# Peptides against a protein of PDB entry 1EMU: the designs that were tried, part 78

Target 1, 132 residues: chain A of PDB entry 1EMU
Amino acid sequence: PPYLKWAESLHSLLDDQDGISLFRTFLKQEGCADLLDFWFACTGFRKLEPCDSNEEKRLKLARAIYRKYILDNNGIVSRQTKPATKSFIKGCIMKQLIDPAMFDQAQTEIQATMEENTYPSFLKSDIYLEYT

## One batch from the design tools (peptide; made by RFdiffusion4, then SolubleMPNN)

Design b2_p21_3_s4 (from b2_p21_3, 10 letters changed)
Fold by OpenDDE base, seed 2:
Structure b2_p21_3_s4 (fold): chain B 132 residues (1-132), chain A 21 residues (1-21)
Amino acid sequence: as target 1 above (132 residues)
Amino acid sequence: SEDDELIKEAIELGIEEALSR
């Protein structure tokens, strides 16, 4: 069953609708749902290919992600991303150079945070174990 | 807020991408 695959790979957990739901519920209880939300937001942002019709929207979205997760020093995403990474993102925003990959490094760092901490904890959680 | 809506949409797109694999 899918829940066994979830225990083998974070990727397997995140490509499953039920897995995403349960993991997010767990993260909310731990006060760190922003990790997953940011991760998906970065993926969604990267899917938006630059073109004349979506230039303004992409800029607005980039700024929104920056303000919500990077700029806020009280947020878990900000605390789990490196200063150089945050500085790079800030630079992109200020220069209005909105490359689809501008959040890639931050996404990688947040993914590592989940891999090292919240994902293993999830597999030991009542939420996951009750599901199995 | 507008920011929240934009982020929500991006999250949904990201989830869609993940689920499509």
Scores: peptide ipSAE 0.841, ipTM 0.974, DockQ to the pose 0.925
Fold by OpenDDE base, seed 3:
Structure b2_p21_3_s4 (fold): chain B 132 residues (1-132), chain A 21 residues (1-21)
Amino acid sequence: as target 1 above (132 residues)
Amino acid sequence: SEDDELIKEAIELGIEEALSR
């Protein structure tokens, strides 16, 4: 069953609708749903290929992600990303150089945070165990 | 807000991408 695959990798958990739902519920209870939201936002951003019709929208989205998750020093995403990574993103925003990969390093760092902390905790949670 | 809507759309797109694999 899918829940066994979820225990094998975070990727398997995040490519399953039920897995995403349960994991996000768990993260909300832990006060860290922003980790997953940021991760998916980065994926969505990267899928927006640069073109004349979406250049302004991509800039606005990049600014929105930056303001919500990176600039907020009290936020969990900001606390779990390296200063150099945040500085790079800030630089991209300030220079209006909006490359599809500009959040890749931050997404990687947040993924590592989930892999090391929240994902293992989820597999030990009542939410997951009661589902199995 | 506009920021919230943009982020929401990006999240939905990201989830769609993940589920399509």
Scores: peptide ipSAE 0.839, ipTM 0.974, DockQ to the pose 0.925
Fold by OpenDDE base, seed 4:
Parts: structure tokens; C-alpha cells; sequence
Structure b2_p21_3_s4 (fold): chain B 132 residues (1-132), chain A 21 residues (1-21)
């Protein structure tokens, strides 16, 4: 069953609709749903290929992601991203150089955070165990 | 807010991408 695959890798958990739902519920209870939301937001942002028609929208989205998750020093995403990574993102925003990959390093760091902390905890949670 | 809507849309796109694989 799918829940067994979820225990094998975070990737398997995040490519399953029920897995995402349960994991996000868990993260919300832990006060760190922003980790997952940011991760998906980065993926969505990267899918937006640069073109004349979406340039302004991409900039606005980049700024929104930056303001919500990176600029907030008290936020979980900000706390779990390296200063150099945050500085790079800030630089992109200030220079209005909005490359599709500008959040890749931050996404990688947040993914590592989930792998090391919240994902293992999820597999030990009542939410997951009662689902099995 | 506009920021919230943009992020929401991005999240939805990201989830769609993940589920498509």
C-alpha cells in the first residue's frame, strides 16, 4: 500500500495526494507547515518559464515568496536556510534578476531540514501510525 | 492579499508537478 512507500522516502510521500495531506496536517500541528508550503511554492515558481507575458507575475511571486518565507527572521524557513542563501535570494530580488532556479538552493536546504527532522517524526506520529 | 494568492497558486502548481510524476 502507498503508506509503506511513504516510509521508504520523503519523495514517495510528497508525490502522493494523501501523503501530502497527512504530512501537512502533521506539520501544521508542529507549527512548521511553512516548510512544506515553501518547498511546493519553489517547485511551482520554477515551472513558470520566463517570457514577456509573465515577467511581472514572476517578479511579484518571487517577492511574495521572499517576503513571506525568507525575510521573516522569526519564520521556520528563514531559520532553516543559510545566510548566504538568503542573501543570494535578496540580491536577485533587488536586482530584479528572477531566474527560475533562484530558490533552488533554499528549497534544497528546506528539503534537508524535512529529511532530518519532520519527516522522521511524521513516521512516528499518531497521524501516520493510525493511518496504517 | 495578492501575495497570498500568488503563493497559493505556486503551491498548487508545485503539488501538481509532484503528483504528475
Amino acid sequence: as target 1 above (132 residues)
Amino acid sequence: SEDDELIKEAIELGIEEALSR
Scores: peptide ipSAE 0.840, ipTM 0.974, DockQ to the pose 0.936
Fold by OpenDDE base, seed 1:
Structure b2_p21_3_s4 (fold): chain B 132 residues (1-132), chain A 21 residues (1-21)
Amino acid sequence: as target 1 above (132 residues)
Amino acid sequence: SEDDELIKEAIELGIEEALSR
């Protein structure tokens, strides 16, 4: 069953609708749902191919992600992102150079945080174990 | 807010991308 694949990799968990739902529920209880939301937001942002018709929207979205997750020093995403990475993102925003890959490094760092901490904890959680 | 809606949309797009793999 799919829940066994979830234990093999975070990728497998996040490729499954039920897996995403359960993991996010767990993260909310742990006060760190922003990790997953940011991760998906980065993926969604990268999916938006730059063109004349969506340039303004992409800039607004980049600014929104920056303000909510990167600029907030009290946020878990900010605390788990390296200063150089945050500085780079800030630079992109200030220069209005909105490359689809501008959040890639931050996404990688947040993914590593989940891999090392919340993902293993999820596999030991009542939410996951009761599902199995 | 507008920011919240934009982020929500991006999250939905990200989930769609993940589920399409």
Scores: peptide ipSAE 0.841, ipTM 0.974, DockQ to the pose 0.924

Design b2_p21_4_s1 (from b2_p21_4, 10 letters changed)
Fold by OpenDDE base, seed 1:
Structure b2_p21_4_s1 (fold): chain B 132 residues (1-132), chain A 21 residues (1-21)
Amino acid sequence: as target 1 above (132 residues)
Amino acid sequence: SEAREKASEEVLEKLLEEEEK
C-alpha cells in the first residue's frame, strides 16, 4: 500500500495526495507547515516557463515567495536557509532577474531539513501510525 | 505527479492572492 512507500522516501510521500495531506497536518501541529508550503511553492515556480506574457506574474510570485518565507527572519524557512542562499534570492528580486531555478538552493536546504527532522518524526507520529 | 502539481498550484495561487491584497 502507498503508506509503506511513504516510509521509504520523502519523495514518495510528496507524490501522494493522502500523504501530502497527512504530512501537512502533522507539520501544522509542529508549527512548521511553512517548510512544506515553501517546498511546493518552489516546485511550482520552477515549472513556470518564462515568456513575455507571464513576466509580471512570475515576478509577483517570486516576490511573494521571498517576502513570505525568506524575508521573515522569525520564520522557520528563513532560519533553515543559509545567509548566502537568502542573499542570492534577494539579489535576484532586486535586479528583477527571475530565473526559474532561483529558489533551487533554498528548496534543497529546506528539503534537507525535512529529511533530517520532520519527515522521520512524521513516520513515528500518531497521525501516520493510526493511518497504517 | 498530479498530486504534487495540484499542491504546488494551490500554494502559488494563495501567494498571488495575498500579494494582490
Scores: peptide ipSAE 0.774, ipTM 0.958, DockQ to the pose 0.897; fails the geometry check
Fold by OpenDDE base, seed 3:
Structure b2_p21_4_s1 (fold): chain B 132 residues (1-132), chain A 21 residues (1-21)
Amino acid sequence: as target 1 above (132 residues)
Amino acid sequence: SEAREKASEEVLEKLLEEEEK
């Protein structure tokens, strides 16, 4: 069953609608749902291939991601990303150099945070265990 | 996956809407 795959990798968990839902519920209870939302934002953003028709959209999205998750020093995403990573993103925003991969390092760092903390905790949570 | 794509699109859509406010 899918829930067994979820325990094998975070990747598998995040490829499943039910897995995403349960994990998000768990993260909300832990006050760190932004980790997941940011991760998905980065994933979606990277898929937007630069072109004349979506330049404004991409810039707006980049700014939105930056403002919501990176700029706020009190946010969990900001706290779990390295200063150099945040500085790089800020630079991209300020220079309006919006590369599809501009959030990759931040996403990697947030993924590591989830892998090391929230994901293991989720697998030990009542939410997951009761689902199994 | 489809689930991942949907989740990503939902987040981005919400972010875009917030920027337009």
Scores: peptide ipSAE 0.770, ipTM 0.957, DockQ to the pose 0.886
Fold by OpenDDE base, seed 5:
Structure b2_p21_4_s1 (fold): chain B 132 residues (1-132), chain A 21 residues (1-21)
Amino acid sequence: as target 1 above (132 residues)
Amino acid sequence: SEAREKASEEVLEKLLEEEEK
């Protein structure tokens, strides 16, 4: 069943609607749902192909992601991303150089955080275990 | 996956809404 695949791979968990929902619920209880939201934001952002018609939209999104997750020093995403990574993102925003991959490093770092901490904890949580 | 795409779109949409406030 799908829930067994979730235990084998974070990728599998994040490819499943039920898995995403349960994991997000768990993260919210832990006060770190922003990790997942940021990860999905980066995924979605990267898929937006730059063109004249969506330049403003992409810039707005990049700024929104930056302000919500990177600039917030009290936020878990900010705490789990390296200063150099945050500085790079800030630079992109300030220069309005909005490459689809500008959040890739930050996403990688947040993914590592989830892999090492919240994902294993989720698999031990009542939320997951009661679902099985 | 479709689930991942939906989740991503939802987050981005929410961010845009917040940005417009």
Scores: peptide ipSAE 0.772, ipTM 0.958, DockQ to the pose 0.897; fails the geometry check
Fold by OpenDDE base, seed 4:
Parts: C-alpha cells; sequence; structure tokens
Structure b2_p21_4_s1 (fold): chain B 132 residues (1-132), chain A 21 residues (1-21)
C-alpha cells in the first residue's frame, strides 16, 4: 500500500496526495508547516520557464517567497537556511536576476532539515500510525 | 507527480494572493 512507500522515502511521501495532506497536518501541529510550503513553492517556481509573458509573474513570486520565508529572521525556514544561501537569494531579488534555480540551494537545505527530523518524526506520529 | 504539481501550484497561488492584498 502507498503508506508503506511513504516510509521508504520522503520523495514517495511528497508524490502522494494523501501523504502530502497528512504530513502537512503533522507539520502544522508541530508549528513548522512553512518547511513544506517553502519546499513546494521552490518546486513550483523552478518549473516556471522564463519568457516574455511570465517575467512579471516570476518576479512577483520570487519576491513573495523571499519576503515570506527568507526575510523573516524569526521564521523556521530562515533559521534552517545558511546565511550565505539567504544572501544569495537577496542578491538575486535586488538585482532582479530571477533564475529558475535561484532557490535550489535553500530548498536543498530545507529538504535536509525535513529528512533529519520532521520526516522521521512523522513516521512515528499518531497521525501516520493511525492511518496505517 | 500530479499531486506534487498540484501542491506546488496551490502554494504559489496563495503567495500571489497575499502579495496583491
Amino acid sequence: as target 1 above (132 residues)
Amino acid sequence: SEAREKASEEVLEKLLEEEEK
């Protein structure tokens, strides 16, 4: 069943609608849902290929992601990303150099955070165990 | 996957809505 695949990899969990829903519920209870939302934001942003018609949209999205998750020094995403990574993102925003991969390093760092603690904790949670 | 794509789009849509307010 799908829930067994979720325990094999975070990738499998995040490829399943029910898995995403349950994991987000768990993270929300732990006060760290922003980790997952940021991860998905980065994924979605990277898929937006630059073109004349979406330049404004991409810039707005990049700024929104930056302001919500990176700029807030008290936010969990900001606390779990390295200063050099945050500085790079800030530089891209200020220079308006909006490359599809500009959030890749930050996403990698947040993914590592989830892999190391929240994902394993989810697999031991009542939310997951009651689903199985 | 479709689920991942949907989740990503939902987050981005909410971000844009918040910026417009």
Scores: peptide ipSAE 0.771, ipTM 0.958, DockQ to the pose 0.893

Design b2_p21_4_s2 (from b2_p21_4, 10 letters changed)
Fold by OpenDDE base, seed 2:
Structure b2_p21_4_s2 (fold): chain B 132 residues (1-132), chain A 21 residues (1-21)
Amino acid sequence: as target 1 above (132 residues)
Amino acid sequence: SEAREKASEEVLEELLKEEEE
C-alpha cells in the first residue's frame, strides 16, 4: 500500500494526495506547515515557463513567496534558510531577474530540514500510525 | 505526480490571492 512507500522516502510521501494531507496536518500541529507550503510553492514556481505573457505573474509570485517565507524573520522558513540564500533571492527580486530556478537552493535547504526532522517525526506520529 | 502538481498550484493560487488583498 502507498503508506509503506511513504516510509521509504519523503519523495513518495509528497507524490501522494493522502500523504500530503496527513503530513500537512502533522506539520500544522507542530507549527511548521510553512516548510511544506514553501516547498510546494518553489516546485510550482519552477514549472512556470518564462514568456512575455506571464512575466508579470511570475514576478508577482516571486515577490509573494519572498515576502511570506523569506522576508519574515520570525518564520520557520527564514530560520531554516542560510543568509546567503536569502540574500540571493532578495537580489533577484530587486533586480527583477526572475529565473525559474531562483528558489532552488532555498527549496533544497528546506527539504533537508524536513528530511532531518519533521519527516522522521511524522513516521512516528499518531497521525501516520493510525492511518496504517 | 498529479498530487504534487495540484498541491503546488493550490499554494501558488493562495499566494497570488494574498498579494491582491
Scores: peptide ipSAE 0.772, ipTM 0.957, DockQ to the pose 0.897
Fold by OpenDDE base, seed 3:
Structure b2_p21_4_s2 (fold): chain B 132 residues (1-132), chain A 21 residues (1-21)
Amino acid sequence: as target 1 above (132 residues)
Amino acid sequence: SEAREKASEEVLEELLKEEEE
């Protein structure tokens, strides 16, 4: 069953609608749902291929991601990303150099945070265990 | 996956809405 795959890798968990839903519920209870939302934002952003028709959209999205998750020093995403990573993103925003991969390092760092903390905790949570 | 794609799109759409407000 899918829930067994979820325990094998975070990747498998995030490829499943039910897995995503349960994990998000758990993260909300822990006050760290932004980790997941940011991760998905980065994934979606990277898929947007630069072109004349979506340049404004991509810039708006980049700014939105930056403002919501990176700029807020009190946010969990900001706290779990390295200063150099945040500085790089800020630089991209300020220079309006919006590369599809501009959030990759931040996403990697947030993924590591989830892998090391929230994901293991989720697998021990009542939410997951009761689902199994 | 489809689920991942959907989740990503939902987050981005929400972010765009917030920027327009």
Scores: peptide ipSAE 0.770, ipTM 0.956, DockQ to the pose 0.893
Fold by OpenDDE base, seed 4:
Structure b2_p21_4_s2 (fold): chain B 132 residues (1-132), chain A 21 residues (1-21)
Amino acid sequence: as target 1 above (132 residues)
Amino acid sequence: SEAREKASEEVLEELLKEEEE
């Protein structure tokens, strides 16, 4: 069943609608849903290929992601990303150099955070165990 | 996957709405 695949990898969990829903619910209870939302934001942003018609949209999105998750020094995403990574993102925003991969390093760092603690904790949670 | 794509789009749409408010 799908829930067994979720325990094999975070990738499998995040490829399943029910898995995403349950994991997000768990993260909300832990006060760290921003980790997952940021991860999905980065994924979605990277898929937006630069073109004349979406330049404004991409810039707005990049700024929104930066302001909500990176600029807030008290936010969990900011606390779990390295200063050099945040500085790079800030530089991209200020210079308006909006490459599709500009959030890749930050996404990698947040993914590592989830892999190391919140994902394993989810697999031991009542939310997951009651689903199985 | 479709689920991942949907989740990503929902987050981005919410971010855009927040910027417009």
Scores: peptide ipSAE 0.771, ipTM 0.956, DockQ to the pose 0.891
Fold by OpenDDE base, seed 5:
Structure b2_p21_4_s2 (fold): chain B 132 residues (1-132), chain A 21 residues (1-21)
Amino acid sequence: as target 1 above (132 residues)
Amino acid sequence: SEAREKASEEVLEELLKEEEE
């Protein structure tokens, strides 16, 4: 069943609607849902192909991601991303150089955080265990 | 996956709404 695949791979968990829902619920209880939201934001952002018609939209999104997750020093995403990574993102925003991959390093770091901490904890949580 | 795409779109839409506030 799908829930067994979730235990084998974070990738599998994040490819499943039920898995995403349960994991997000768990993260919210832990006060760290921003990790997942940021990860999905980066995924979605990267898929937006740059063109003249969506330049403003992409810039707005990049700024929104930056302000919500990177600039918030009290936020878990900010705490779990390296200063150099945050500085790079800030630079992109300030220069309005909005490459689809500008959040890739930050996403990688947040993914590592989830892999090492919240994902294993989720698999031990009542939320997951009661679902099985 | 479709689930991942939907989740991503939802987050981005929420971010855009917040920028408009």
Scores: peptide ipSAE 0.772, ipTM 0.956, DockQ to the pose 0.894

Design b2_p21_4_s3 (from b2_p21_4, 10 letters changed)
Fold by OpenDDE base, seed 5:
Structure b2_p21_4_s3 (fold): chain B 132 residues (1-132), chain A 21 residues (1-21)
Amino acid sequence: as target 1 above (132 residues)
Amino acid sequence: SEARERASEEVLEKLLKEEEE
């Protein structure tokens, strides 16, 4: 069953609608749902191929991601990303150099945080165990 | 996956709405 695959990898969990829903519920209870939302935002952003017609949209999205997750020093995403990574993103925003991969390093760092902390905790949570 | 794509789109749409407010 799918829930067994969730325990095998975070990737499998995030590929499943029910898995995403349960994991998000868990993260919200832990006050760290922004980790998952940021991860999905980065995934979606990278898929937007740059062109003349979507330049404004991509810039707006990049600013939104930056302001919500990176700029807030008290936010969990900001606390779990390296200063150099945040500085790079800020530079891209200020220069309006919006490369599809500009959030890749930050996404990697947040993914590592989830792998090391919230994902293992989720597998031990009542939410997951009661589902199984 | 389709689920991942849907989740990503939902987050991005929410962010865009917040920026326009």
Scores: peptide ipSAE 0.775, ipTM 0.958, DockQ to the pose 0.894
Fold by OpenDDE base, seed 2:
Structure b2_p21_4_s3 (fold): chain B 132 residues (1-132), chain A 21 residues (1-21)
Amino acid sequence: as target 1 above (132 residues)
Amino acid sequence: SEARERASEEVLEKLLKEEEE
């Protein structure tokens, strides 16, 4: 069953609708749902190919991601990303150089945080165990 | 996957909405 694949890798968990839902619920209870939302935001942003017709949209999205997750010093995403990474993102926003990969490093760092902490905890949680 | 794509799109749409407010 799919829930066994979730225990094999975070990738498998995040590829499943039920897995995403349960993991998000768990993260909300832990006060760190922003980790997952930021990760998905980065994934979606990278898929937007730059063109004349979506330049404004991409800039707005980049700013929104930056303001919600990076700029907020009290947020968990900000606390789990390196200063140099946040500085780079800020630079991109200020210069309006919006490359599809501008959040890649931040996403990598947040993914590592989940891999090392919240994902293992999720597999030991009542939420996951009761589902199985 | 489709689930990952859907989740990503939902987050982005919410962010855009919040940016307009």
Scores: peptide ipSAE 0.776, ipTM 0.958, DockQ to the pose 0.899
Fold by OpenDDE base, seed 4:
Structure b2_p21_4_s3 (fold): chain B 132 residues (1-132), chain A 21 residues (1-21)
Amino acid sequence: as target 1 above (132 residues)
Amino acid sequence: SEARERASEEVLEKLLKEEEE
């Protein structure tokens, strides 16, 4: 069953609608759902290929991601990303140089946080175990 | 996957909505 694959890798968990839902519920209870939302935001942003028709949309999205997750020094995403990474993102926003990969390093760091902390905890949680 | 794509789009749509408000 799919839930067994979820225990094998975070990638498998995040490829499954039910897995995503359960993991998000768990993260919300832990007060760190922003980790997952930011991760998905980065994934979605990277998929938007630059063109004349979506330039404004991409800039707006980049600014939104920056303001919500990076700029807030008290936020969990900000606390789990390195200063150099945040500075790079800020620079991109200020210069309006919006590359599809501008959030890649931040996403990697947040993914590492989930791999090391919240994902293992999820697999030990009542939410996951009761689902199995 | 389709699930990952859907989840990503939902987050982005919410962000855009918040920017407009």
Scores: peptide ipSAE 0.774, ipTM 0.958, DockQ to the pose 0.894
Fold by OpenDDE base, seed 3:
Structure b2_p21_4_s3 (fold): chain B 132 residues (1-132), chain A 21 residues (1-21)
Amino acid sequence: as target 1 above (132 residues)
Amino acid sequence: SEARERASEEVLEKLLKEEEE
């Protein structure tokens, strides 16, 4: 069943609607749902290919992601990303150089945080165990 | 996956709405 795959790979968990829902519920209880939301934001942003018609939209989204997750020093995402990574993102925003991959490093770091902390905890949680 | 794509779109839509407020 799918829940067994969730225990083998975070990737599998994040490819499953039920898995995403349960994991997000768990993260909310832990006060760190922003980790997952940021991860998905980065994924969605990267898929927006730059063109003349969506340049403004991409800039707005990049700014929104930056303001919500990176700029907030008290936020879990900000605390779990490297200063150099945050500085790079800030630079992209300030220069309005909005490459689809501009959040890749930050996403990688947040993914590592989830892999090392919240994901293992989720697999030990009542939410997951009761689902199985 | 479709689930991942849907989740990503939902987050981005929320972000855009928040920027408009």
Scores: peptide ipSAE 0.773, ipTM 0.958, DockQ to the pose 0.893

Design b2_p21_4_s4 (from b2_p21_4, 7 letters changed)
Fold by OpenDDE base, seed 5:
Structure b2_p21_4_s4 (fold): chain B 132 residues (1-132), chain A 21 residues (1-21)
Amino acid sequence: as target 1 above (132 residues)
Amino acid sequence: SAARDKASEEVLEELLEEEEE
């Protein structure tokens, strides 16, 4: 069943609607749902192909992602991303160089955080265990 | 996956709404 695959791979968990829902619920209880939201934001952002018609939208999105997750020093995403990574993102925003991959390194770092901490904890949580 | 796509779109839409406030 799908919940067994969730225990084998974070990728499998994040590809499943029920998995995402349960994991997000868990993260909210832990006060770190921003990790997952940021990860999905980066995924969605990268899918937006640059063109003349969506340049303003992409810039607004990039700024929104930056302000909510990177600039917030009290946020878990900011605390779990490297200074050099945050500086790079800031530079892109300031220069308005909005490449689809501009958040890739940050996403990688947040993914590593989830892999090392919240994902294993989720698999030990009452939320997951009671679901199985 | 469809689930991942939906989750991504929802987050981005929320971000845009917050940015316009």
Scores: peptide ipSAE 0.770, ipTM 0.954, DockQ to the pose 0.898
Fold by OpenDDE base, seed 4:
Structure b2_p21_4_s4 (fold): chain B 132 residues (1-132), chain A 21 residues (1-21)
Amino acid sequence: as target 1 above (132 residues)
Amino acid sequence: SAARDKASEEVLEELLEEEEE
């Protein structure tokens, strides 16, 4: 069953609708749902190919992601990303150089945080175990 | 995957809505 694949890799968990839902519920209870939301935001943002029709939208999204997750020094995403990474993102926003990959390093760092902490904890949680 | 794509789109849509508020 799919839940066994979830225990084998975070990638498998995040490719499954039920897996995402359960993991999000768990993260919300732990007060760290922003980790997952940021990860998905980065994924979605990277998929937006730059063109004349979506330039303003992409800039707005980049600013929104920056303000919500990076700029807030008290946020979990900000705390789990390196200063150089945050500085780079800030620079992109200030210069209005909005490359699709501008959040890639931050996403990698947040993914590592989930891999090392919240993902293993999820697999030991009542939420996951009751589903199995 | 389709699930990942949907989750990503939902987060981005929420972010845009918050910017309009």
Scores: peptide ipSAE 0.770, ipTM 0.954, DockQ to the pose 0.891
Fold by OpenDDE base, seed 3:
Structure b2_p21_4_s4 (fold): chain B 132 residues (1-132), chain A 21 residues (1-21)
Amino acid sequence: as target 1 above (132 residues)
Amino acid sequence: SAARDKASEEVLEELLEEEEE
């Protein structure tokens, strides 16, 4: 069943609707749902190919992602991203240089955080274990 | 995956809505 794949990789968990739902529920209980939302935001943002028709949208999204997750030093995403990474993103926003990959490093760092902490904890959680 | 795409789109849509408010 799919839940066995979830235990094999975070990637598999995040490719499954039920997996995402359960993991998000868990993260909310842990006060760190922003990790997952940011990860998905980065994924979605990277898919938006730069063109004349979506330039404004991409800039707005980049600014929104930055303000919500990176700018607030008290946020969990900000705390789990390196200063150089945050500085780079800030620079992109300020210069309005909005490359599809501008959040890639931050996403990688947040993914590592999940891999090292919340994902293993999820696999030990009542939510996951009761589902199995 | 479809699930990942949907989740990503939902997050981005919410962010855009917040920016317009």
Scores: peptide ipSAE 0.769, ipTM 0.954, DockQ to the pose 0.890
Fold by OpenDDE base, seed 2:
Structure b2_p21_4_s4 (fold): chain B 132 residues (1-132), chain A 21 residues (1-21)
Amino acid sequence: as target 1 above (132 residues)
Amino acid sequence: SAARDKASEEVLEELLEEEEE
């Protein structure tokens, strides 16, 4: 069953609708749902191919992601990303250099945070165990 | 995956809505 694959990799968990839902619920209880939301935001942002028609949209999204997750010093994403990474993103925003990959390093760092902490905890949680 | 794509789109849509508020 799919839930067994969830225990094998975070990738498998995040490829499953039920897995995402349960994991998000768990993260909310832990006060760190922003980790997952940011990760998905980065994934979605990277998929947007730059073109004349979506330039404004991409800039707005980049700014929104930056303001909500990176600029907020009280946020868990900000606390779990390196200063140099945040500075790079800020630079992209200020210079309006909105490359699809501008959040890749931050996403990697947040993914590592999940891999090391919240993902293992999820597999030990009542939410996951009751599902199995 | 379809699930990942959907989750990503939902987050981005919410961000855009918040930006417009």
Scores: peptide ipSAE 0.771, ipTM 0.955, DockQ to the pose 0.897; fails the geometry check

